# Peptides against a protein of PDB entry 4Y8H: the designs that were tried, part 40

Target 1, 222 residues: chain A of PDB entry 4Y8H
Amino acid sequence: TTIVGVKFNNGVVIAADTRSTQGPIVADKNCAKLHRISPKIWCAGAGTAADTEAVTQLIGSNIELHSLYTSREPRVVSALQMLKQHLFKYQGHIGAYLIVAGVDPTGSHLFSIHAHGSTDVGYYLSLGSGSLAAMAVLESHWKQDLTKEEAIKLASDAIQAGIWNDLGSGSNVDVCVMEIGKDAEYLRNYLTPNVREEKQKSYKFPRGTTAVLKESIVNICD

## One batch from the design tools (peptide; made by RFdiffusion4, then SolubleMPNN)

Design b2_p15_6_s4 (from b2_p15_6, 9 letters changed)
Fold by OpenDDE base, seed 3:
Structure b2_p15_6_s4 (fold): chain B 222 residues (1-222), chain A 15 residues (1-15)
Amino acid sequence: as target 1 above (222 residues)
Amino acid sequence: SVSERRNAAADALLA
C-alpha cells in the first residue's frame, strides 16, 4: 500500500493506490483504500483490509452520534482521539494504519495513526510499504502555500512512486479533496496508468476442437 | 505474534 496526505492553502488532499495483496498474490487490482468517516472527514488505510474498513466505520458511526448529541459539525481531532483510544485499547492487534484528514469549523487538518495508537501531525505524510517511495517525491517537491492543483499533483505523483517501485502497491490512484467551505470531492480512479492491453492470444477454441470419442449412460440408482 | 498469524491466514493485506 501507498497512502499520502498533503495540506494546501485552503484544505487537504489524501490519495491512495488500489492494490490489495495476500502474500505474493494480488487479491484485488482496484480496491478502495479511502474511507469516509463523515462528509468532510476522510481517511486512507494501510495494514489489514478488514480492520481498516471496520474501525473507520465504527468511528464514523460514533462521530455521527456525537455530532447529533452536540449539535455541531464533527471535528477531525475528535475522530483522531476516538481512533487512537480504540486502537490503543487493542494493543496493536487491530492492524489499522491510517492517514486521517478533513475540514471542520476550526480549519483543515492532517494526521496519521499507527496500530498501537500513536499519532503524528504534518503538512505532508505517507504510510504503507510504498511510504518511502512516496516520501522521496514529497521531500523533493513539497513547498509551503501549495494550491489545490499543486497538492493534487504532488499527492498523485507520490502515489505513482509507490505504484512503480513498491511490490505492495499498484494499479490506480484514488484521490479525496477536502477544501474549506466546499463539499468533499472523492475522485475514484483519478489516474488509471495500468490499463491492460488486449491479450495477443485467445483460449477460445471452436466447438468440436476436442472430439467426443465415446458416450455411455450408467444408471447408478438401483 | 497475533499479527503474524493474521498475515499467515491469507487475510487481504493492504500492504
Scores: peptide ipSAE 0.112, ipTM 0.605, DockQ to the pose 0.050; fails the geometry check
Fold by OpenDDE base, seed 5:
Order: C-alpha cells, then sequence, then structure tokens
Structure b2_p15_6_s4 (fold): chain B 222 residues (1-222), chain A 15 residues (1-15)
C-alpha cells in the first residue's frame, strides 16, 4: 500500500493506490483504500484491510451520533481522538494504519495514526509499504502554499512512486479532495496508468496443435 | 451454521 496526504492553501488531499495483496498474490487490482468517516472527513488505510474498513466504519458511526448529540459538524480531531483511543485499547492488534484528513468549522486538518494508537501531524504524510517511495517524491517537491491542483499532482505523483517501486502497491490512483467551503470530491480511479492493452494474440489454439506422440489402450479390468 | 473462521492469513493486507 501507498497512502498519502497533502495540505494545500484551502484544504487537504488524500490519495491511495488500489492494490490489495495476500503474500505474493494480488488479491484485488482495484480495491478502495479511501474511506468516508463523515461527509467532509476521509481517511486512507494501510495494514489489514478488514481492520481499516471496520475501524473507520465504527468511528464514522460514532462521529455521526456525536454530531447529532452536540448539534455540531464533525471535527477531524474528534475522529482522530476516537480512532487513537480505540487502537491504543487493542495494543496494535487492530492492524489499521491511517491517514485521516478533512475540513471542519476549525479549518483543514491532516493526521496519521499507527496501529498502537500513536498519532502524527504534518503538511504532508505517507504510510504503507510504499511510504518511502512516496516520501522521496514528497520531500523533493513539497512546498508551502500549494494550490489545489499542485497538491493533487504532488499526491498523485507520490502514489505513482509507490505503484512503480513498491511490490505492495499498484494499479490506480484514488484521490479525495477536501476543500474548505466545498463538498468532498472523491475521485475514484483519478489515474489509471496500468490499463492493459488489448491482447495481441489468442491463447486458444485449435485442437491438434499439440501432437499426439503415441496412444495405448490398457485394460484395467481383471 | 459454522462461522467460517476467516483465517487471519487469508485477510488481504493493504501492504
Amino acid sequence: as target 1 above (222 residues)
Amino acid sequence: SVSERRNAAADALLA
């Protein structure tokens, strides 16, 4: 997995690759690693696929209830706190590594969470097996005061570094843009750089392509 | 109905 988050002047972008693996096997070529916690709070997940999905759904449900109870729009720091407390309680046994981002009445936010419940803050972040490939791009090209378009480009380039260089990452780039004063823009398959060309040849040969060298009929009845 | 224990080794890793 390669997941990234990048802050820009008026919001935050997160991006992910779309490969799921089971050891050496590609389980899914086009999985969704971007999860909605609330309408304007999204996360990207690495680690155990079931744990990332389940924990984000659990916190998303509790954030909705909390929002209704408080008569307030959900806050990214509330989601962060709920996620980290849950993960810490399970001492890293819930294999969720998350980049959590969003916009709320307090502004735009970008955080990361590790399975043991530690949290980081930054203007750019990467997680997953492709995180070093992504971080090499981020460290080379990140600057302050990014535009929306520059941040989407930077995040997409960082994910592509994972796609090309990390065995755990592959296929497509998914993006979610959370801009202040707008709805979240979920760009499923924003880039599809691994579209397979049409097969140049048929692998179905006519009968008789393999020569029969000899035939023998053996009676196996006593 | 025996709940098939999803073998943790068969869970897709988002590596």
Scores: peptide ipSAE 0.132, ipTM 0.617, DockQ to the pose 0.058; fails the geometry check
Fold by OpenDDE base, seed 2:
Structure b2_p15_6_s4 (fold): chain B 222 residues (1-222), chain A 15 residues (1-15)
Amino acid sequence: as target 1 above (222 residues)
Amino acid sequence: SVSERRNAAADALLA
């Protein structure tokens, strides 16, 4: 997996690759690694697929209840705290590594969470097996005061670095843009750089295509 | 454990 988050002047973007693996096997070529916690709070997941999906759904449900109870829009820091406390309770046995991002009445936010419940904050972040490939792009091209378009490009270039250089990453780029004062923009398959060409030939040959070059009968009875 | 790694290897890893 390669997942990234990038802050820009008026919001935050997250992006992910679309490969799922089972050891050396590609299980899914086009899985979705971006999850909605609330309308304006999304996360990207690395680690165990079932754990990332289940924990984000659980916290998403509790954030909705909390929002209704408090009569307030959901906050990214509330989702961060709930995720952190849940993951810490399970001592890293829930294999979820998350980039959590969003917009709320306090502004735009970007955080990361590890399976043991530690959290980081930054203007740009990467996680997953492709994180070093992504970070090489981010460190080379990140600047202050990014536009929406520059942030989407930077995030997608960083995911592509994972697609090309990490065995755990592949296929497509998914993007979610969360801008202040707008709805979240989920861009499923924003880039599809691995479309397979049409097969030029068939391996189905007529019977007899392989010639018998020699036959011998050997008696094995004494 | 090796068994936990086998079960985790059977689960789709978002590596």
Scores: peptide ipSAE 0.135, ipTM 0.621, DockQ to the pose 0.062; fails the geometry check
Fold by OpenDDE base, seed 1:
Structure b2_p15_6_s4 (fold): chain B 222 residues (1-222), chain A 15 residues (1-15)
Amino acid sequence: as target 1 above (222 residues)
Amino acid sequence: SVSERRNAAADALLA
């Protein structure tokens, strides 16, 4: 997996690759690693796919209840705290490694969470097996005061570094853009750099191409 | 074994 987050002048972008693996096997070529916690709070997940999805859904449900109870828009720090406390309770047995990002009434936020419940803050972050490939791009091209377009490009270039260099990463780039004062923009398959060319030949032959060499009818009733 | 731990990570989005 390669997941990244990048802050820009008026929001935050997260991006992910779309490969799922089971050891040496590509289990899914186009899985979704971006999860919605709330309308304006999204998460990218690495680690155990079931754990990343289940924990983000659980916290998403509790954030919705909290929002209704408080009559307030959900805050990224509330989601961060709930995720952290949940993951810490399970002592790293829930294999979720998350980049949590969003916009709320306090501004734009970008955090990471590890399976043991530690958290980091940054202007750019990467996680997953492709994180070093992504970080090489981020460290080379990140600057303060990025535009939305520059941040989307930087995030997508960082994911592509994972796609090309990490065995655990591949296929497509998914992006989610969370800008202050706008709805979240989920760009599923924003880049599809691994589209297969059209097959030059077909192995579909006309019926009857294989000759019948022998036929026998056996009566099984006495 | 290290191999068994890799296989038990069924939906390992290999971090």
Scores: peptide ipSAE 0.108, ipTM 0.612, DockQ to the pose 0.047; fails the geometry check

Design b2_p15_7_s1 (from b2_p15_7, 9 letters changed)
Fold by OpenDDE base, seed 2:
Structure b2_p15_7_s1 (fold): chain B 222 residues (1-222), chain A 15 residues (1-15)
Amino acid sequence: as target 1 above (222 residues)
Amino acid sequence: SYVPQIAVYNPSAGV
């Protein structure tokens, strides 16, 4: 997995690859690793696929209830706190590693969470087995005051570094853009750089292509 | 024995 988050001048972008694995097997070539916590708060997940999906759904439900109860729009820091407390309670046994990002009435936010409940903050972040490949791109090309378009490009380039260099990453790039004052823009398969060409030949041969070279009848009755 | 492997979004080694 390669997941990234990048802040820009008016919001935040997250991106992910689309490979799921079961040991040496590619389980899914085009899975979705971007999850909606609320309309303007999204996360990217690495780790156990079921745990990442389940924990984000649980916190998403609780955030909606909290929003209704408080008559306030959901805040990224509230989602962060709920996630980290839940993960800490289970002492890393819930295998979720998350980049959490969004926009709220206080501005744009970008955080990461590890399975044991630790959290980090930054202007750019990467997680997953492809995180070092992604970070090499981020460290080389990140600057302050990125535009939306520059941030999308930087995030997608960082994911591609994981796709090309990490065995746990592959196929496509998904993107979610959260800009202040706008709806979230979920770009499923924003890039599809691994489309296979048409097969040039068929292995369906006519009957009789393999010649019978020898025949023998053996009596097996004693 | 075949132990079914769970689907993973592969985390970084050492995290």
Scores: peptide ipSAE 0.316, ipTM 0.797, DockQ to the pose 0.050
Fold by OpenDDE base, seed 5:
Structure b2_p15_7_s1 (fold): chain B 222 residues (1-222), chain A 15 residues (1-15)
Amino acid sequence: as target 1 above (222 residues)
Amino acid sequence: SYVPQIAVYNPSAGV
């Protein structure tokens, strides 16, 4: 997995690759690693696939209830705190590694969370097995005061570094843009750099292509 | 065979 978050001048972008694995097997070539916690708060997940989805759904539900109870728009720090406390309670047994980002009445936010409940803050973050490949791109090209377009490009370039260089990452780039004063823009398969060309040859040979060298009929009935 | 292999979004080397 390669997941990234990048802050820009008026919001935050998160991006992810679309590979799921089961050991040496590609389980899903086009999974969705970007999860909606609330309309304007999204999360990118690495770790146990089921845990990342389940924990984000649980917190998303509780954030909605909290929003209704308080008559306030959900805050990213509320989601962060709820996720942190939940993950810490389970002492890393919930295998969720998350980049949480969003916009709320207090501004744009970008955080990361590890399975044991530690949290980080930054202007750019990467997690997953492809995180070092992504971080090499981020460290080389990140600057302050990025535009939305520059941030989307930087995030997508960082994910591509994971796609090309990390065995655990692959296929496509998903992006979610959360800009202040706008609805979240979920760009499923924003880049599809691994589209296969049409197969030039058929591997279905006519019957009889493999010669029968010997035949024997054996009675197996007693 | 006793434990099904779970799907992962590979979290990092060594995790």
Scores: peptide ipSAE 0.302, ipTM 0.777, DockQ to the pose 0.054
Fold by OpenDDE base, seed 1:
Structure b2_p15_7_s1 (fold): chain B 222 residues (1-222), chain A 15 residues (1-15)
Amino acid sequence: as target 1 above (222 residues)
Amino acid sequence: SYVPQIAVYNPSAGV
């Protein structure tokens, strides 16, 4: 997995690859690692696939209830706090590693969370087996005051570094852009750099291509 | 014997 987050001048972008694995096997070539916690708060997940999905859904549900109760738009720090407390409670047994990002009335935010409940903050972050490949790109090209377009490009280039260099990463780039004052823009398969060319040959032959040489009916009842 | 493995979004080694 390669997941990244990048802050820009008016918001935050997160991106992910689309490979899931089961040991040496590619389980899914085009899974979705970007999850919606709330309309303007999204996360990218690494770790146990089921745990990342389940924990983000649970916190998403509780954030919605909290929003209704408080009559306030959800805050990224609330989601962060709920996630970290939940993960800490389970002492790392919930295998979720998350980049959490979003926009709220307090601004744009980008955080990471590890399975034991530790949290980090930054202007750019990467997690997953491809995180070092991604970080090489981020460290080389990140600057202050990125535009939306520059941030999307940087994030997608960082994910591509994971796709090309990390065995645990592959296929496509998904992106989610959360800009202040706008709806979240979920760009599923923003890049599809691994589309296979059309097959030159087919092994689908018409029925009857193989001749029947003989037939026999045998009674097997005594 | 084939042991089904849990699907993962592979985390960093040592995490």
Scores: peptide ipSAE 0.313, ipTM 0.791, DockQ to the pose 0.041
Fold by OpenDDE base, seed 3:
Structure b2_p15_7_s1 (fold): chain B 222 residues (1-222), chain A 15 residues (1-15)
Amino acid sequence: as target 1 above (222 residues)
Amino acid sequence: SYVPQIAVYNPSAGV
């Protein structure tokens, strides 16, 4: 997995690859690693696929209830706090490693969370087996005051570094853009750099290629 | 016996 987050002048972008694995097997070539916690708060997940999905859905549900109770738009720091407290309670047994990002009435935010419940903050972050490949790109090309377009490009280039160099990463780039004053823009398969070419041969033979040599009907009921 | 493997989004470099 390669997941990244990048802050820009008016918001935050997150991106992910689309490979799922089961040991040496590619389980899914085009899975979705970006999850919606709320309309303007999204996360990218690494770790156990079921745990990342389940924990983000649980916190998403509780954030919705909290928003209704308080009559306020949900805050990224509220989602962060709920996630970290839940993960810490389970002492790393819930295998979720998350980049959490969003926009709220206080501005744009970008955080990471580890399975034991530690949290980090930054202007750019990467997690997963491809995180070092992604970070090499981020460290080389990140600058202050990025535009939206520059941040999307930087995030997608960082994911591609994981796709090309990490065995645990592959296929496509998914992106989610959260800009202040706008709806979140989820760009499923923003890049599809691994379209498989048509196979040179087909094993679909004409009917009758294998001749029927003999037919017999046997009654097996006495 | 076949033990089902869990699907993962590989975290190896972040753990």
Scores: peptide ipSAE 0.312, ipTM 0.790, DockQ to the pose 0.042

Design b2_p15_7_s2 (from b2_p15_7, 7 letters changed)
Fold by OpenDDE base, seed 1:
Structure b2_p15_7_s2 (fold): chain B 222 residues (1-222), chain A 15 residues (1-15)
Amino acid sequence: as target 1 above (222 residues)
Amino acid sequence: SYTLTGAVYNESAGV
């Protein structure tokens, strides 16, 4: 997996590749690694697929209840705290490594969470097996006061570095843009750089191309 | 199972 987050002047973008693996096997060529916690709070997940999905859904549900109870829009720091406490409780046995990002009444936020419950803050972050490939791009091209378009480009380039250089990453680039004052923009398959070319030949032959060499009818009843 | 830079690989599907 390669997941990244990049802050820009008026929001935050997260991006992910779309490969799922089981050891040496590609389990899914186009899985979704971006999860919605709330309308304006999204998460990218690495680690165990089931755990990343389940934990984000659980916290998403609790965030919705909390929002209703407090009559306030969900805050990224609330989601961060709930995720952190939950993961810490299970002492790293829930294999979720997350980049949590969003916009709320306090502004735009970008955090990372590890399975043991530690958290980090940054203007740009990467996690997953492709994180070093992504970070090479981020460290080379990140600057302060990125525009939305520059941040999307940077994030997608960082994911592509993972796609091309990390065995655990592949296929497509998914993007989610969370800009202050706007709805979140989920861009599923924003880039599809691995589309197969049209097959030049087919192995579908007309029926009867294989000759019948012998036929026998056997009566099995007395 | 093994972990590589924030990724966990085990018998379940990994991302």
Scores: peptide ipSAE 0.095, ipTM 0.575, DockQ to the pose 0.099; fails the geometry check
Fold by OpenDDE base, seed 5:
Structure b2_p15_7_s2 (fold): chain B 222 residues (1-222), chain A 15 residues (1-15)
Amino acid sequence: as target 1 above (222 residues)
Amino acid sequence: SYTLTGAVYNESAGV
């Protein structure tokens, strides 16, 4: 997995690859690792796929209830707090590693959470097995005051570094852009750099392609 | 949709 988050001048972008694995097997070539916690708060997940999905749905539901109760738009820090407390309670046994980002009435935010409940903050973040590949790109090209377009480009380039260089990452780039004053823009398969070309040849050969070397009929009945 | 049972979004290099 390669997941990243990048802040820009008026919001935050998160991005992810689309590979899931089971040991050496590619389980899904085009899974969705970006999850909606609320309309304007999204996360990217690494770790146990079921845990990342389940925990984000759980917190998403509770955030909605909290929003209704308080008559306030959901805040990223509320989601962060709920996630970290939940994960900490389970002492890393819930295998969710998350980049959480969004916009709320207080501004744009970008955080990361580890399975044991620790949290980090930054202007750019990466997690997953491809995180070092992504971080090499981020460290090389990140600057302050990125535009939306620059941030999307940087995030997608960082994900591509994971796709090309990390065995645990692959296929496509998903992006979610959360800009202040706008609806979240979920760009499923924003880049599809691994589209397979049309097969050049048929792999079904006519009968007789494999030569019969010998034939023997044996009676096995009493 | 559902997540494939036992599937991993690989969290660590080599794991």
Scores: peptide ipSAE 0.237, ipTM 0.732, DockQ to the pose 0.086
Fold by OpenDDE base, seed 2:
Structure b2_p15_7_s2 (fold): chain B 222 residues (1-222), chain A 15 residues (1-15)
Amino acid sequence: as target 1 above (222 residues)
Amino acid sequence: SYTLTGAVYNESAGV
């Protein structure tokens, strides 16, 4: 997996590849790794697929209840705190590595969470087996005061670095943009750089295509 | 078991 987050002047963007693996096997060529916690708070997940999905759904449900109870819009830091406390409780056995991002009444936010419950903050982040490939791109091209378009491009370029260089990453680029004052924009398959070309020939041949070149009969009875 | 994203995984699908 390659997942990234990038802050820009008026919001935050997250992006992910779409490969799921079981060791050397590609389990899914076009899985969704971006999850909605609330309408304006999304996360990208690496690690165990079932764990990333389940933990984000659980916290998403609790965030909705919390929002209703407090009569306040959900905050990214609330989601962060709930996620990290839950993951810490299970001592890394829930294999979820998350980039959490969103917009709320306090502004735009970008965080990362590891399976043991540690958290980081930054203007750009990467996680997953492709994180180093992605970070090479981010470190080379990130700047202050990115526009929305520049941030989407930077994030997608970073994901592509994972697609091309990491065995655990592949296929497509998904993007979610969360801009202050707007609805979240989920861009499923924003880039599809690995469309397979049409097969030119068939391996099905008529019987007799392989010629018998020689035949011998050997008596094995004494 | 397999190592992915710094963790050890069994035969479950990883992302």
Scores: peptide ipSAE 0.110, ipTM 0.598, DockQ to the pose 0.107; fails the geometry check
Fold by OpenDDE base, seed 4:
Formats: structure tokens, sequence, C-alpha cells
Structure b2_p15_7_s2 (fold): chain B 222 residues (1-222), chain A 15 residues (1-15)
């Protein structure tokens, strides 16, 4: 997995690759690692796929209730706190590693959370097995006061570094842009750099191409 | 979208 977050002048962007694995097996070539906690708070997840999705849904539900109770728009720090307390309670047994980002009435925010409940803050972050590949790009090209377009490009370039160089990352780039004063823009498969070319041969053959050598019918009712 | 049972989003190099 390669997941990143990048702050820009008026918001935050997160991005992820789309590979899921089971040991050495590619389980899904085009999974979704970006999850909505609230309309303007999204996260990218690494770790156990089911845990990342379930924990973000749980906190998303509680954030909605909290928002209604307080008559306030959800805050990223509230989601962060709920997530970290939940994860800490389960002592790392919930295998969720998250980059949490969003916009709220207090501004734009970018955080990371580890499965044992520790949190970090930064203007750019990466997690996952491809995090070092991504960070190499981020450290090389990040600057203050990025535009939205520059941040999207930087994030997507960082994800691509994971796609090309990390065995645990692959296929496509998903992006979510959260800009102050706007709706979140979820860009599923923003980049699809691994589209397979058309196969040179079709393996669709007429019925009967493979001969039946023997057939037996067994009555199991008698 | 869906989540595969038992699948992981690799969180560290090699695993």
Amino acid sequence: as target 1 above (222 residues)
Amino acid sequence: SYTLTGAVYNESAGV
C-alpha cells in the first residue's frame, strides 16, 4: 500500500494506490483505500482491509451523531481523537493505519494514525509499504504554498512511486481533494497507468473445441 | 465497492 496526504494553500489532498494483497497474491487490482468519514473528512487506509473500512465507518457514524448533538460541522480533530482512542483501546489488534484529512470550520487538516493509537501531524505524510518510495518524491518536490493542482500532481506522483517501486502497491491512483468552501472531490481512478493492452490472441473457442472423451450418468435417487 | 475478506492493504515492507 501507498497512501499519502498533502496540504495545499486552500485545502488538503489524499491519495492511494489500489492494490490489495493476501501474502504474495494480488487479491484485488482495483480496491478502494479512500474512505469517507464525513462529507468533508476522508481517510486513506493501510493494514487489514476490513478493519480500515469498519473503523472508519464506525467513527463516521459517531461523528455524524456528534455533529447533530453539538449542532456543529464535524471536525477533523474530533475524528482523529475518536479513531485514536478506539484503536488504543484495542491495543493494535485493529489493524488500521490511516491518513486522515479534511476541511472543517477551523480550516484544513492532515493527520496520520497508527494501529496502536499514536498520531502524527504534517503538511505531507505517507504510510504503507510504499511510504518510503512516496516520501522520496514528497521530500524532493514538496514546497510551501502549493496550489491545488500542484498538490494533486505531487500526491499522484508520490503514489506512482509506490506503484512502480513497492511490491505491495499497484495499479491505479485514487485521489480525494478537500478544499475549503467546496464539496469534497473524490476522484476514483484518477490515474490508470497500468491498463493492459489488448491481448494479441483471443481464447474464446466454439463449443466442442475440446472433445468429451467419456460421459456417465448416475441416478442418485435409487 | 467491496472489501475482500482477509485481504490486506500492505502497511509495511514485505507484509
Scores: peptide ipSAE 0.266, ipTM 0.739, DockQ to the pose 0.067; fails the geometry check

